Peptides against a protein of PDB entry 9IZ0. Designs and how they scored, part 17

Target 1, 345 residues: chain A of PDB entry 9IZ0
Amino acid sequence: ITCLGSNGHTYKQLVKGGNDDLRQDAVMEQVFEQVNGFLRSYRKTSQRNLSMRTYKVIPLALKTGVIEWVQDTIPLGEYLDSAHKVYHPKEWSLSTCRKLIAEKQMEDLETRLKVYDLVCRHYRPVFRHFFLESYADPVQWFTTQTNYARSTAVASVLGHVLGLGDRHGQNILIDKTSGEVIHIDLGIAFEQGKKLPVPECVPFRLTRDVVDGMGITGVEGVFRRCMEFTLETLRREEDSLLSVLEVLRYDPLFSWLISPLRRMKKQKMQLENFNQPESGNITTDASRDPKIQRNNVSGESEAERAILKVRQKLSSTLSVEASVGELIRIAQDPSYLALMFCGWS

## One batch from the design tools (peptide; aimed at target 1 D166 F341)

Design b1_p12_1_s4 (made by RFdiffusion4, then SolubleMPNN; from b1_p12_1, 9 letters changed)
Fold by OpenDDE base, seed 1:
Order: C-alpha cells, then structure tokens, then sequence
Structure b1_p12_1_s4 (fold): chain B 345 residues (1-345), chain A 12 residues (1-12)
C-alpha cells in the first residue's frame, strides 16, 4: 500500500496478511530500539555509530499488520543468487547446491560434511562484489563496507543473545546506500530455531558470503572489534535488557513459543518455494487451528527459561574477547554449517 | 483504537 503522511509525502508500506504473526516482529523491534539506546549511551559503541537497523511494525490483528517498506534495500539472498550467476557462471546453481544438501539431510555428519565441502568448492563467495559494483568512490566503498561489518557485528551479537532464528538470505536486507544489514521476519526468537524440523545450530549467520562482504580482513578487524564492543555494552546493561524482556513476559499477546504448525510450515514453504512453478490457488483451508488451550503455566515457564538463557549468554565467566572468539568460531564451523537447513547456504 | 492511533502517529 501507499500511504499519504500528514507531511504530504507518500510512504510505501508492506501489508503482511495470512499466517504470519507480526506481534513478534513488533516486540523484537522494540527490544532493538532499547538496545540502540544502550549502544548510544556507551562511548565505545557510540563513537562507531553502532546500531541495529530497525523498521516500523504495526500489528493490526493476530495475522495482519503493516510493515515499513525499507527503501533502497535488496535481500542478501537475491543479490547473492544474481551475483553468483554473473561472477561464477561455470559453477553450480544455487538450486543444485540446495538439492545436494537436502538429499543428504538425514545422513550422518561425515557424509553431510563431505557434501557441504563439495558444494563450497563449486559455489564460491561473491558478496565482495556488492561493494565494488555499488560504490565507485574509494571513500564511499570503504565507508559502506565498514558500515556493513559494523551492522553485521551488532546483529550477530543481538541475534545470539536474543536467540534469533530463520536468518536465511531472504530475511536479511542490505541497504544499498549505507551498506548496513536489516534483519526482517523476527518470528523465530529465544532459540525457537532449535525446535525446527532441521534445528538451527549456529549462533548467527556467518557464512562465507557474509564474511566475503567484510573485505580483505574478513572477521578479523572491524567485525570482531564491533562484536566485542557490542557484547561489552550488553553485559554492562544486562539488568536494563532483562527488565525490557520481563515486560514482554507479562504481554498476553507475546508468544514465546512458535506453534508446531508454524514450525512445520516455515521449513516446508522454504522447500516448496524452490520447487513450484507458478501453479495456482491451493487454498489449503488451514482454518482449523485447534484452540490449543494455552496452559498459562507453560508460557510463563518458557518466558522464564528464555530470560535465563539471555542472562547466561551475557555471563562474564569468559572475557568479551574469548566469548566473541568462540561465537565467531562456532558460526563458521563446517560441522555446524553442514547440519543447517539447505536454504541456509 | 490505540493501534489505529499508533498507525496514525507512525504515518504522521
């Protein structure tokens, strides 16, 4: 939709309807706005303009809302699919790579690692080209690549701490003007990604292409240091962050649990969107959502477990550097990446 | 009522 603002400007908005609950997105955006307050208050993060990019979400009903249309963006996955065809036209297609990973999804770790390595040899990173194509001026190129590494670092720490799932390439937008990342579809949080049919086992998305966009230093430099400063800020503001999350514990509209039906549908729709030509209206009358009697006791216990898990991730038992080092290691470890859903690559 | 007001305030 296009809305006319009180200022006389027209704003494009995305109306999301159907099966998606935007209340989760709206709540997570509010948490990010509070965290951005902490990042602005701390000298090490404010001097680097560290922030999570946010967008406005207005939940109208249980399954309907309005989302801010983020102008001048592209989904990371859309850019990468296009760029791989241009820069590596002799390599395997993304569909071939996904098929090979999916065919081995039920096999042992050793077999999955061999297939993941095979795919990696026939599908090389290209995301460096985003910055080279988009920014002819060396100062603008350096600035936007730095903004990318900074925003990815903030999003990686927050994604780990809040247990954000479903971080596939279509749920990460790149701002073409700033180079910053924008995370969308926040409906999988507080480690609910581990409850998917194919569990998410990495703390955040740090694939070869995500690293390639950081330039010649990769994770070593701006990214690592900005993760450290972000985690240091969140540890300092632990009580403030936990207090924000405790308000959500008492929100009767917030769902700490993804419904089993929504879990199955997310990964199934990711598979079906790859295989369907434009064949028509399967109106699956999914109207019979059984009234799962929300035993109120189960929701409070899951909220408490989620908050406890956030506190554990903010623990000072390890140094900031050691904690960030381990997160970066796990996020890039082939033994974890090979276990991910085929749409993660 | 409050959601429509917030929509208005976000579109203003």
Amino acid sequence: as target 1 above (345 residues)
Amino acid sequence: GNRLKLLKELLE
Scores: peptide ipSAE 0.000, ipTM 0.322, DockQ to the pose 0.020
OpenDDE base, seeds 2, 3, 4, 5: peptide ipSAE 0.000, 0.000, 0.000, 0.000; ipTM 0.295, 0.324, 0.339, 0.322

Design b1_p12_2 (made by RFdiffusion4)
Pose (drawn by RFdiffusion4):
Structure b1_p12_2 (pose): chain A 304 residues (1-257, 299-345), chain P 12 residues (1-12)
Amino acid sequence: ITCLGSNGHTYKQLVKGGNDDLRQDAVMEQVFEQVNGFLRSYRKTSQRNLSMRTYKVIPLALKTGVIEWVQDTIPLGEYLDSAHKVYHPKEWSLSTCRKLIAEKQMEDLETRLKVYDLVCRHYRPVFRHFFLESYADPVQWFTTQTNYARSTAVASVLGHVLGLGDRHGQNILIDKTSGEVIHIDLGIAFEQGKKLPVPECVPFRLTRDVVDGMGITGVEGVFRRCMEFTLETLRREEDSLLSVLEVLRYDPLFSWLGESEAERAILKVRQKLSSTLSVEASVGELIRIAQDPSYLALMFCGWS
Amino acid sequence: SLLTQLEPFTPS
């Protein structure tokens, strides 16, 4: 539902009748805003203008809340389905991949990796072409690319830290003229998903197409640097963060999918921010564990 | 058989 504005600008409101965890999304947005404040009160984490983008959430009811449909965007999942067909029509469709992996579900490890390798060899990455031929001449394109890299890196580090759940393209919105990513529908949090009926391996969203969209350079450069600066900044302001997560723990609103998984979850948060390992080594291991095909094969259908 | 009909993600 799109309404005008007194200043003359239209605002789009996405109302949902489905039982999306909009309250959890709201509290998570509050944490994200406070993180933006942390990144604001520091030299390195603000020269890059890095921020985990937040979309305003106004949940009137958990089942029937209303959120801000962000200014003109095309969701990642709804995108690069048309781009896949237009750019690579010869290659296989998502139908062949999907249920072919469906045949993979009951198979062993080697079979799963083999079929995944085959399908991934068939379906070359295509998201790299969104930033081309869409935004503007090169300066704006590069600004948009670095904005996407930064925002996705910060969002991914924060999701790994807080154990964010679903990370399909249907839950990622790319801005357009700016390029900052907006994660949507973050209902599953605090390590909720890996432990699904169907298990996962990847800690944060990192497919081949996503790394292809970061530019010619994969996730080694601006992405890693932004991730590591985010990790160090989050560590330096760790006490305030755990304070925020504690106040989340003591209230019965945040979903942590007497004693609760929330305690162990924040302990794992502390471990993830623990200074025992160098931050650079932590970012390296995170990139490896998110990029390796062996982990990617077991994730789920698609996710090429 | 029932697990094959499941998805670990939700539509928006």

Design b1_p12_2_s1 (made by RFdiffusion4, then SolubleMPNN; from b1_p12_2, 5 letters changed)
Fold by OpenDDE base, seed 1:
Structure b1_p12_2_s1 (fold): chain B 345 residues (1-345), chain A 12 residues (1-12)
Amino acid sequence: as target 1 above (345 residues)
Amino acid sequence: SELLELEPFKPL
């Protein structure tokens, strides 16, 4: 839709309807706005303009709302699919890579690692080209690549701490002007990504293409340092962050659990991306609704477990450097990436 | 305007 603002300007907005809960997105954006307050108050993060890029979400109902149209953006996955065709036209298609990984989804870890390595050899990183294509001026190139590494570092720490799931390349936008990342579709939080049909095993997305966009230093430099400063800020502001999350504990509209409907929708989307439309009437007899025993875990007990898990992730038992080092290691570990839906790019 | 069942954000 296009809305006329009170300032006389027209704004494009996305109306999201259907089964997606925009209340979750709106709440997570409010948490990010509070965290951006902490990042602005702390000298080490403020001096680097560290922030989570936010967008406006207006929930109109439990399943309907208006989202800000983020101008001058592209989905990371859309850029990567296009760039791989240009820079590596003799390599495997994204569909071929997806098919091979899916055909081995039920196999052992050793078999999945062999297929992941095979896919990685036939689908090489290209995300460095985003900055080379978009920014002919060396100062602008360096600035935008730095902004990318900074924003990715903030999003990686926040994504880990808040347990953000569904971090595939279509849920990560790149701002073509600033190089910043914008995380969208925030309805899978507090480790509910582990309850997806393909469980999420990494703390955040740090695939080969995500690293390739950081340039010649990869994770070693701006990214690692900005993760450290972000985690140091969040540990300092732990009580403030937990107080923000405690307000959500009492929000009757906030779901600490992934809805069964959203899990089923994600399952269908994962299956439909494998089926080219063979015109076969597969009457999937929808009659086997697995009676997921509603274990009467009160929504309060899930909120309390989520908040406790956030506190545990902010624990000072390890140094900031050791904690960030372990997060970066796990996020790049082939033994986890081989288990992901798209861990190669 | 058709309620596009939003697949992963397809920019219009």
Scores: peptide ipSAE 0.000, ipTM 0.349, DockQ to the pose 0.062
OpenDDE base, seeds 2, 3, 4, 5: peptide ipSAE 0.000, 0.000, 0.000, 0.000; ipTM 0.326, 0.360, 0.358, 0.351

Design b1_p12_2_s2 (made by RFdiffusion4, then SolubleMPNN; from b1_p12_2, 5 letters changed)
Fold by OpenDDE base, seed 1:
Parts: sequence; structure tokens; C-alpha cells
Structure b1_p12_2_s2 (fold): chain B 345 residues (1-345), chain A 12 residues (1-12)
Amino acid sequence: as target 1 above (345 residues)
Amino acid sequence: DELLQLEPFKPL
């Protein structure tokens, strides 16, 4: 929809309807705004303009709302599919890679690693070209690539700490003007990605293409240092962050658990990517909404577990450098990436 | 890459 603002400007907005809980997105965006406050207050992060890019979410009901249309953006996965066809026209298609990984989903880790390595050899990184195509001026190129590495570092730390899941290439937007990342569809948080049909095993998305966009230094330099400064800020503001999350413990509309319906939707979307449409009219009578008696006792215990897990991720038991080093290692480990739905790009 | 099919609301 396009809305006329009180300032006389027209704003494009996305109306999301259906089974998606926009309240989760709105709450996570509020948490990101508070974290952006902490990043602005700390010298090491403020001097680098470190922030999580946010967008406005207005929930209208449990399953409907209005999302800010982020102008001048592209989904990372859309860019990568298009760029791979241009720069590597003799390599495998994304559909071929998906099929091969999916055919081995139930096999052992050794077999899955062999298929992952095979896919990686026939689907090379291209995301460096985003910056080369978009910015003819060397200063703009360097600035936007730096902004990408910075914003990806903030999003990686914050995504790990909050246990943000479903971080595939369609849920990560790239701002074509700044090079910054914008994370969307935030309804899988607090490690609920581990309860998906394909469990998420990485702390954040740090695939070969995500690294390729960082330029010649890859993870070493701007990205690593910005992760360290972000984690240092979040550890300093631990009590403030936990206090923000404690407010959500008492929000009766917030779901600390992935809904059975959302799990089933994700399962169906995974299965539909395997089957060409055999026109089987399975009228699944969607009229049985099981009144899940939310035992209030179960929701509070899951909130407490989620907050405890955030506190554990902010623990100073390891140095900031050691903690970031381990996160970067795990996020790039082929033994985890081979288990992902799309870990190769 | 799960395509979130954002069905565009048809304007009334």
C-alpha cells in the first residue's frame, strides 16, 4: 500500500497478512533500537557508527500488520542468484545445488560434507561484485564495503546473542545506497531455529558469499574488530539488555516458542521445493484451530530459559577476542554449513 | 532460500 504521511509525503508500506506473527518482528525491532542506544553511548562503537539497521513494524492484529517498505534494497539471495548467472554462467544453478543438498539431508555428516564441497566447487562466491557494480567511485566503494562489514558484524553478534534464526538470503536485505544489511522476518528468535525441520547449527550467517562481500581481508579486519567492539558493548550493557528482555517476559502477546503452525509452514515449504506440483487436492480442513491452552507456566519458564541463555552468551568467562574468534570459526565450519538448507552461498 | 511469498493484498 502507499500511505500519505501527515508531512505530505507518500510512503510505500508492505501489508503482511496471513499466518505470520508481526508482533515478534515489532518486539525484536524494539530490542534493536535499545541496542542501538548502547552502541551510540559507547566510544568504540559510536566512533564507527555501529548500528543494527531497523525498520518500522506496526502490528494491527496477531497475524496482520504494516511493515515499512525499505527503499533501495535487494534481498541478498536475489542478488546472489542473479549475479551467479552473470559471473559464473557455466556453473551449477541454485536449483541444482538445492536438489543435491536436499537429496542427502538424511545421510551421515561425511556424505553431507562431500556433497557440500561438491556444490561449493560448482557454485563460487560472487558477492564482491555487488560493490564493484554499484559504486564507480573508489571512495564510495570503500565506504559501502566498510559499512557492509560493520553492519554484518553488528547483526552477527546481536543475532547470536538473541538467538535469531531463519537467516537465509531472502531474510537479509542489502541497502544499495549504504551497503548495510537489514535483517527481516524476526519471528524466529531465542534459539527457536534449532526447532525447525532443518535445525540451525550456526550462530549467524557467515557463508562464503557473506565473507566475499567483505573484500580482500574477508573476516579479518573490519568485520572481526566490529564484532569485538559490539560484543564488548553488549557485555558492558548486559543488565540494561536483560532489563529490556524482562519486559518481554510479561508481554502476553510475545511468543518465546516457535508456533506449531509456523513449524508446519516451514516444513511444507521445504517439501514443496522437492515436489513438482502433482495436483493432489488435499483439502486439509484448516478449520480445527486447536485451542492450545497456553499453560502460562510453560511460557514463563521458556522466557526465563531464553534470558538465561542470553546472559550465558554475554559471559566474560572468555575474552571478547576469544569469544568472537570461536563464533567466527563455528559460523564458517563446513561441518555446520553442510547441515544448513543453503550453507554454500 | 525459502521464498516468502508475500501475497500482495489486492486493494479493495
Scores: peptide ipSAE 0.000, ipTM 0.339, DockQ to the pose 0.064
OpenDDE base, seeds 2, 3, 4, 5: peptide ipSAE 0.000, 0.000, 0.000, 0.000; ipTM 0.377, 0.373, 0.344, 0.337

Design b1_p12_2_s3 (made by RFdiffusion4, then SolubleMPNN; from b1_p12_2, 6 letters changed)
Fold by OpenDDE base, seed 2:
Structure b1_p12_2_s3 (fold): chain B 345 residues (1-345), chain A 12 residues (1-12)
Amino acid sequence: as target 1 above (345 residues)
Amino acid sequence: EELLKLEPFKPF
């Protein structure tokens, strides 16, 4: 829809209807706004303008709402598919790579690693080109690539701490003006991504293309240092962050678990993305709501477990540098990336 | 055209 604002400007908005509860997205956006408060209060993060990019979500009902249209953005996955066709026209298609990974999904880790390595040799990173082609001025190029590395670092720490899942390339937008990342479709949180049909085993998305966008230093520059400053800020504000999450414990509308319906929808979308290379907008009309009697006793126990996991991730048992080093290592580990639906890009 | 004044969801 297009709305006329009280300021006389027109705003494009996305009306989402179907089986997804936009209250989950709206709540995660509010958690990000609180975290942005902490990042502004701390000198090391404030001096670098570190923030999680947010967007407005207005739930209208259980399965309908309005989402802000984030202007001047492109999905990371859409850019990468297009850029690979341009910069590596002799390499394998994304559909070929996906097919080979899918054909080995039920095989052992050694076989999956061999196929992952094979795919990686025939599908090389290209995301560095986003900055080179979009910004002809060297100052703009350097600024936007720096903003990308900064925003990706903030999103990576928050993604780990909150256990954000479903972080595929279509759920990560790139702002074409600032170079910043915007994470969308936030309804998989608190490690519920591990319960998807293809389990998410990485703390955040740090694939070869995500690293390629950071420029010549890769993870060993702005990205690592901004992860460290972000984690240092979240450890200082642990009690404040946990207090925000405790409010969600008592929200009867919040879902600490991935619903069976959402799990089935993600399974169907994964299978359909293997069988059709280029068809837009699958509106899955699954119009049967079984009244799942929410056992209220199970929801509180899952909220408590989620908050305990957040506290454990904020623990000072390891230094900030050691914790960030281990997160970066795990997020780039081929043994986890080979298990993902698209771990090579 | 009904101007729906939408308030953001605020659980906090």
Scores: peptide ipSAE 0.007, ipTM 0.412, DockQ to the pose 0.021
OpenDDE base, seeds 1, 3, 4, 5: peptide ipSAE 0.000, 0.007, 0.000, 0.007; ipTM 0.355, 0.395, 0.408, 0.401; seed 5 fails the geometry check

Design b1_p12_2_s4 (made by RFdiffusion4, then SolubleMPNN; from b1_p12_2, 6 letters changed)
Fold by OpenDDE base, seed 1:
Structure b1_p12_2_s4 (fold): chain B 345 residues (1-345), chain A 12 residues (1-12)
Amino acid sequence: as target 1 above (345 residues)
Amino acid sequence: KELLELEPFKPL
């Protein structure tokens, strides 16, 4: 939809209708705005302009709302599919790679690692080309690649701490002007990704293409240091962050749990949307939402468990450097990446 | 009422 603002400017807005919990997105965006306050208050993060990119979400009902249209963006997955066809036209298609991973989804780790390695040999990273294509000026190229590494570092720490799931390439936008990442569809948080039919086992998305976009240093230098400064800020502001999350404990509209139906649908839709152009009204009769009597006691105990996990992730038991080092290691470990849903490739 | 399942952000 297009809205006329009170300032006389016209704004494009996305109306989401359906099974999407826009209240979850709106709440997570509010948490990111508070975290951006902490990042601005701390010298080490403020001097680097570290922030989580946010967008406006207005929930109109439990399953409907208005989302800000983020101008000049492209989904990471859309760019990567297009760029891979241009730069590696003799390599495998993304559909072939996904099929091979999906066919082995129920096999042992050794078999899944062999398939993941085989796919990696026939589907090479291309995301460095985003910066080379988009920025002819060397200063703009360096600035935008630096902004990408910085924003990815902030999003990686926040994604781990808040337990963000469903971080596939369509749920990450790239700002074509700044090079910054924008995370969308925040409906899987507080480690609910571990409850998907294929459980998520990485702390954040750090695929070969995400690393390729960081340039010649990869995860070293800007990305690692910005993760460290972000985690240091969040550990310093632990009580403030936990206080923000405690407000959500008492929000009767917030869902700390992904519903079983939504769990099955999320990964199924990711398979179906990749394999067919527009065919067929699947009128899945929305009339059979069982009234899950939310025992208020179960929701509160889950909010408490979620907040406890956030506190545990902010623990100072390990140094910031050791904690970030382990997160980067796990996020890149083939033994974890090979276990991910085929839509993560 | 056809619930348009909006595909993830296609910039139109």
Scores: peptide ipSAE 0.000, ipTM 0.337, DockQ to the pose 0.067
OpenDDE base, seeds 2, 3, 4, 5: peptide ipSAE 0.000, 0.000, 0.000, 0.000; ipTM 0.358, 0.364, 0.378, 0.373

Design b1_p12_3 (made by RFdiffusion4)
Pose (drawn by RFdiffusion4):
Structure b1_p12_3 (pose): chain A 304 residues (1-257, 299-345), chain P 12 residues (1-12)
Amino acid sequence: ITCLGSNGHTYKQLVKGGNDDLRQDAVMEQVFEQVNGFLRSYRKTSQRNLSMRTYKVIPLALKTGVIEWVQDTIPLGEYLDSAHKVYHPKEWSLSTCRKLIAEKQMEDLETRLKVYDLVCRHYRPVFRHFFLESYADPVQWFTTQTNYARSTAVASVLGHVLGLGDRHGQNILIDKTSGEVIHIDLGIAFEQGKKLPVPECVPFRLTRDVVDGMGITGVEGVFRRCMEFTLETLRREEDSLLSVLEVLRYDPLFSWLGESEAERAILKVRQKLSSTLSVEASVGELIRIAQDPSYLALMFCGWS
Amino acid sequence: SVTTIIEEYLEL
């Protein structure tokens, strides 16, 4: 539902009747805003202008809340389905991949990796072409690319820290003229998903297409630097963060999918921010664990 | 969501 504005600007409101965890999304957005404040009160984490982008959430009811449909965007999942066909029509479709992996579900590890390797060899990455031929001449394109890299890196680090759940393309919106990513529908949090009926391996969203969209350079450069600066900044302001997560713990609103998984979750948050390992080594291990095909194969259908 | 993931799996 799109309404005009007194200043003359239209605002789009996405109202949902489905039982999306909009209250959890709202509290998560509050945490994200406070993180943006942390990144604001520091030298390195603000020269890059890095921020975990937030979209305003106004949940009138958990089942029937209303959120701000962000200014003109194309979701990642709804995108690069058309781009896949247009750019690579000869290669296999998502139908062949999907249920072919469906055949992979009951198979062993080697079979799962083999079929995944085959399908991934068939379907070359295509998202790299969104930033080309869409935004503008090269300066704006590069600004948009670095904005996407930074925003996705910060969002991914924060999601790993807070154990964010679903990270399919259907839950990612790319801005367009700016390039900052907006994660949507973050209902599953505090390590909720891996432990699904169907298990997962990857801690944060990192497919081949996503790393292809970061530019010619994969996730080694601006992405890793942004991630590591985010990790160090989050560690430096760790006390305030755990304070925020504690106040989340003691209220019965945040979903942590007497004693609760929330305690263990924040303990894992502390471990993830623990200074025992160097931050650079932590970022390196995170990139490796998110990029390796062995982990990616077991994730789920698609996710090429 | 959990339900969405499960639905996708059941569709398979």

Design b1_p12_3_s1 (made by RFdiffusion4, then SolubleMPNN; from b1_p12_3, 8 letters changed)
Fold by OpenDDE base, seed 5:
Structure b1_p12_3_s1 (fold): chain B 345 residues (1-345), chain A 12 residues (1-12)
Amino acid sequence: as target 1 above (345 residues)
Amino acid sequence: SVEGLEKLLKEL
C-alpha cells in the first residue's frame, strides 16, 4: 500500500498477512532501539555512529501487520546471485552449489566439508563489486564500505547476544545510499535457529561474501574493532538490557518458542523458492493450525532460559578482544559453515 | 598516501 502522510509525502508500506507473527519483529525492533540508546550514550560507539538499523513494524492482529518499506535497499542474496553471473559467468550457478550441499545434508562432517570446499572453489566471492559499482567517487566508496563494516559489526554482536537466526541473504538488506545492513524477518531469535530441521551452528553470518564487502582488511580492520566497542557497550549496559528482556517475559503476546510447523515451513519455503523460476503468487492456503493450547508454563521457562543465555553471552570471563576473536573464528570456520542449511549459503 | 590511509584505517 501507499499512504499519504499528513506532511504531504507518500509512504510505501508492506501489508503482511499470513502465518508469520509480526509481534516478534516489532518486539525485536524495540530491543534494537534500546540498544541504539546505549550505543549513543557511550563515547567509543557514539563517535563511530554505531547503531543497529531499524524499521517500523505495526502489528494489527495475530497474523496481520504493516511493515515500513525500507527504501533504496537490495537483499544481499539478490545482489550476490546477479553479481556472480556477471563477474564469474564460467563458475557454478547458485542453484548447482545449493543442490550439491543439499544432496550431502545427511552425510558426515568430512563429506560435507569436502563438498563445501569444492563449492567454494567453483563459486568465488563478489560482494566487493557492490561498492565499486555503486560509488564512483573514492570518498563515497570508502565511507560506504566503512558504514557496511560498522553496521555488520553491530548486527553481528547483537545478533549473537540475542541469538538471531534465519540470517540468509534474503533477510539481510543493503542500503544503496549508506552501505549499511538492515536485518529483516526477526521471527527466529533466542537461539531458536538451533531448533530448525538443519540447526544453525554459527553465531552470525560471516560468509566469504560478507567478508569480501569489508575490503582489503577483511575482518581485521573496522569490523573487529566495531564488534569490540559494541560488545563493551552491551557488557556495560547488561542490567539495562536484561531489564528490557524481563518485560518481554510477562508479555502474553511474545513467543519465546518457534512452533514445530513454523520450523519445518521456514526451511521448506527456502527450498521451494530455489526450484521455481520467477512464476508469481504462491498463495499457499492457510490450512487451519490446530489450537495448540499454549501451556503458559512452557513459555515462562523458555523466557528464563533465553535471558540466562543472554547473560552468559555478556559474561566478562573473557576479555572483549578474546570474546570477539572467538566469535569471528567460529563464524568463519568451514566446520560450522559446511553444517548450515543449503538455503543459508 | 598509503601511510595516511593505514593511519585512518587504524583510527577507525
Scores: peptide ipSAE 0.006, ipTM 0.285, DockQ to the pose 0.013
OpenDDE base, seeds 1, 2, 3, 4: peptide ipSAE 0.000, 0.000, 0.000, 0.005; ipTM 0.305, 0.333, 0.321, 0.321

Design b1_p12_3_s2 (made by RFdiffusion4, then SolubleMPNN; from b1_p12_3, 7 letters changed)
Fold by OpenDDE base, seed 4:
Structure b1_p12_3_s2 (fold): chain B 345 residues (1-345), chain A 12 residues (1-12)
Amino acid sequence: as target 1 above (345 residues)
Amino acid sequence: SREELLKEYEEL
């Protein structure tokens, strides 16, 4: 839909209907706005305009809401699939790579590493071309690439701290005007991504294409330094951030647990994305009543565990530099990326 | 070649 704002500007909005609970997205956007307050208050982050890019989410009902349609954006995964076909037309298709990874998903780490390496050799990074082809002016090119590295750094730290899951290329938008990343579909947070059929084992998305977009320095320089400043700000504002999360503990509308329905939907989308023919003998043994895995872990105990895990991630036991260095290492480690649904791009 | 690499994959 297109709405006329009180300012006389027209805004496109996405009306999302169906089984998606937008309340979690709206809550996470509120947390990001609070964090953006902290980033604006701290000199090292404010002088760099570091922020988590947000969008407006208005939940209208349990299954319906309005999302701001972010203009001039493209999903990272859509750009990468298109660009890879253009720049590497002799390499494997994304569907081929997905198939090969999926076929070996139950194999040992050594086999999965070999398959990941094989896929990586046949699906090379292309995301640098986004900046090179979109921005003919060198100043605009440098500015947008810098904004990309900065926004990715903020999103990486914040995504790790809040345990944001489901950070695949369709849930990361690129703003074509600013070069900033916009994270969408925030319904998997507080490490609930580890409860997916393919568990998330990286702290944030730092795949080869995500790095290729940072330019010749990759993770070094702007990205690493902006991660450091962001983490330093979040450590400084730990009590403020935890207080924001404690408010959510008492919100009966906020779910600290991934919905079984959302988990099943993500599982189905993962299977569909693997182009596995429905072997008709996946008896969805719907007889496992989703009632039985109500382990009486009170929603309070899961909230407490989530908040404790946020506190642990903000620990000053390691320097900011050491903590960021380890996060970058893990996020790029083939031993983790080979285990992911799409770790190669 | 693609065939050599598919064969390398089938040998995994």
Scores: peptide ipSAE 0.033, ipTM 0.780, DockQ to the pose 0.034
OpenDDE base, seeds 1, 2, 3, 5: peptide ipSAE 0.014, 0.031, 0.032, 0.000; ipTM 0.513, 0.729, 0.733, 0.371

Design b1_p12_3_s3 (made by RFdiffusion4, then SolubleMPNN; from b1_p12_3, 7 letters changed)
Fold by OpenDDE base, seed 1:
Structure b1_p12_3_s3 (fold): chain B 345 residues (1-345), chain A 12 residues (1-12)
Amino acid sequence: as target 1 above (345 residues)
Amino acid sequence: SLEELLKEYEEL
């Protein structure tokens, strides 16, 4: 829809209807706005204009809302699929890579690592070309690549601390003007990604293409330092951040658990990538709802566990540098990336 | 110089 603002300007808005719980997104955007307050108050982060890019979410009902249309953006995964066809036309298709990883999903780690390495050799990084194509001026190129590394660093720390899941290339937008990342579909938070059919094993997305966009320094320089300054800020503001999360504990509209519907949607998306012919006799014997013993772990007990995990991630037991170093190592570890749905790009 | 750009990049 197009809305006329009170200022007389027209704004494009995306109306989402159906199965998406926009209340999760709206709440997470409010948390990001508070974190952006902390980043603006701290000298080391303020001097670098560090922020999580936010967008306005207005939930209208349980499954309906209005999302701000982020102009001049592209999904990272859409860019990467298109650019890979242009720059590496003799390499494997994304569908071939997905098929090979999926076919070996139930195999041991050694077999999955061999398939991951094979896929990586036949699907090389291309995200550097986003900056080279989009910015003819060297100053604009440098500025936008720096903004990308900075925004990715903030999103990586915050995504780890809040346990953001489902960080695939379609849920990460790139701003074509600034080079900044915009995270969307925030309904998998507080490590609920570990409850997906393919459990998420990385703290944030730091795949080969995400690193390729950082330029010659890769994860070193701007990205690492901006992660350190962001984590230092969040550790200083721990009590303030935990107080914001405690407000969500009492929000009856916030779900600390991944909805059964989102789990089923992700299961279906994983099964549709298996070109198993419809063996037509899936009698949906709807009667075998596995009695998942709803251990009625009260939503309160899940909130308390989530807040405790946030506190543990903000622990000063390790230095900021040691903590960031370990996060970067884990996020790039082939033993974790080989377990992911799309860990190669 | 590339070193000045790298130093600005270190201060960034």
Scores: peptide ipSAE 0.038, ipTM 0.491, DockQ to the pose 0.014
OpenDDE base, seeds 2, 3, 4, 5: peptide ipSAE 0.018, 0.021, 0.016, 0.000; ipTM 0.452, 0.599, 0.539, 0.449

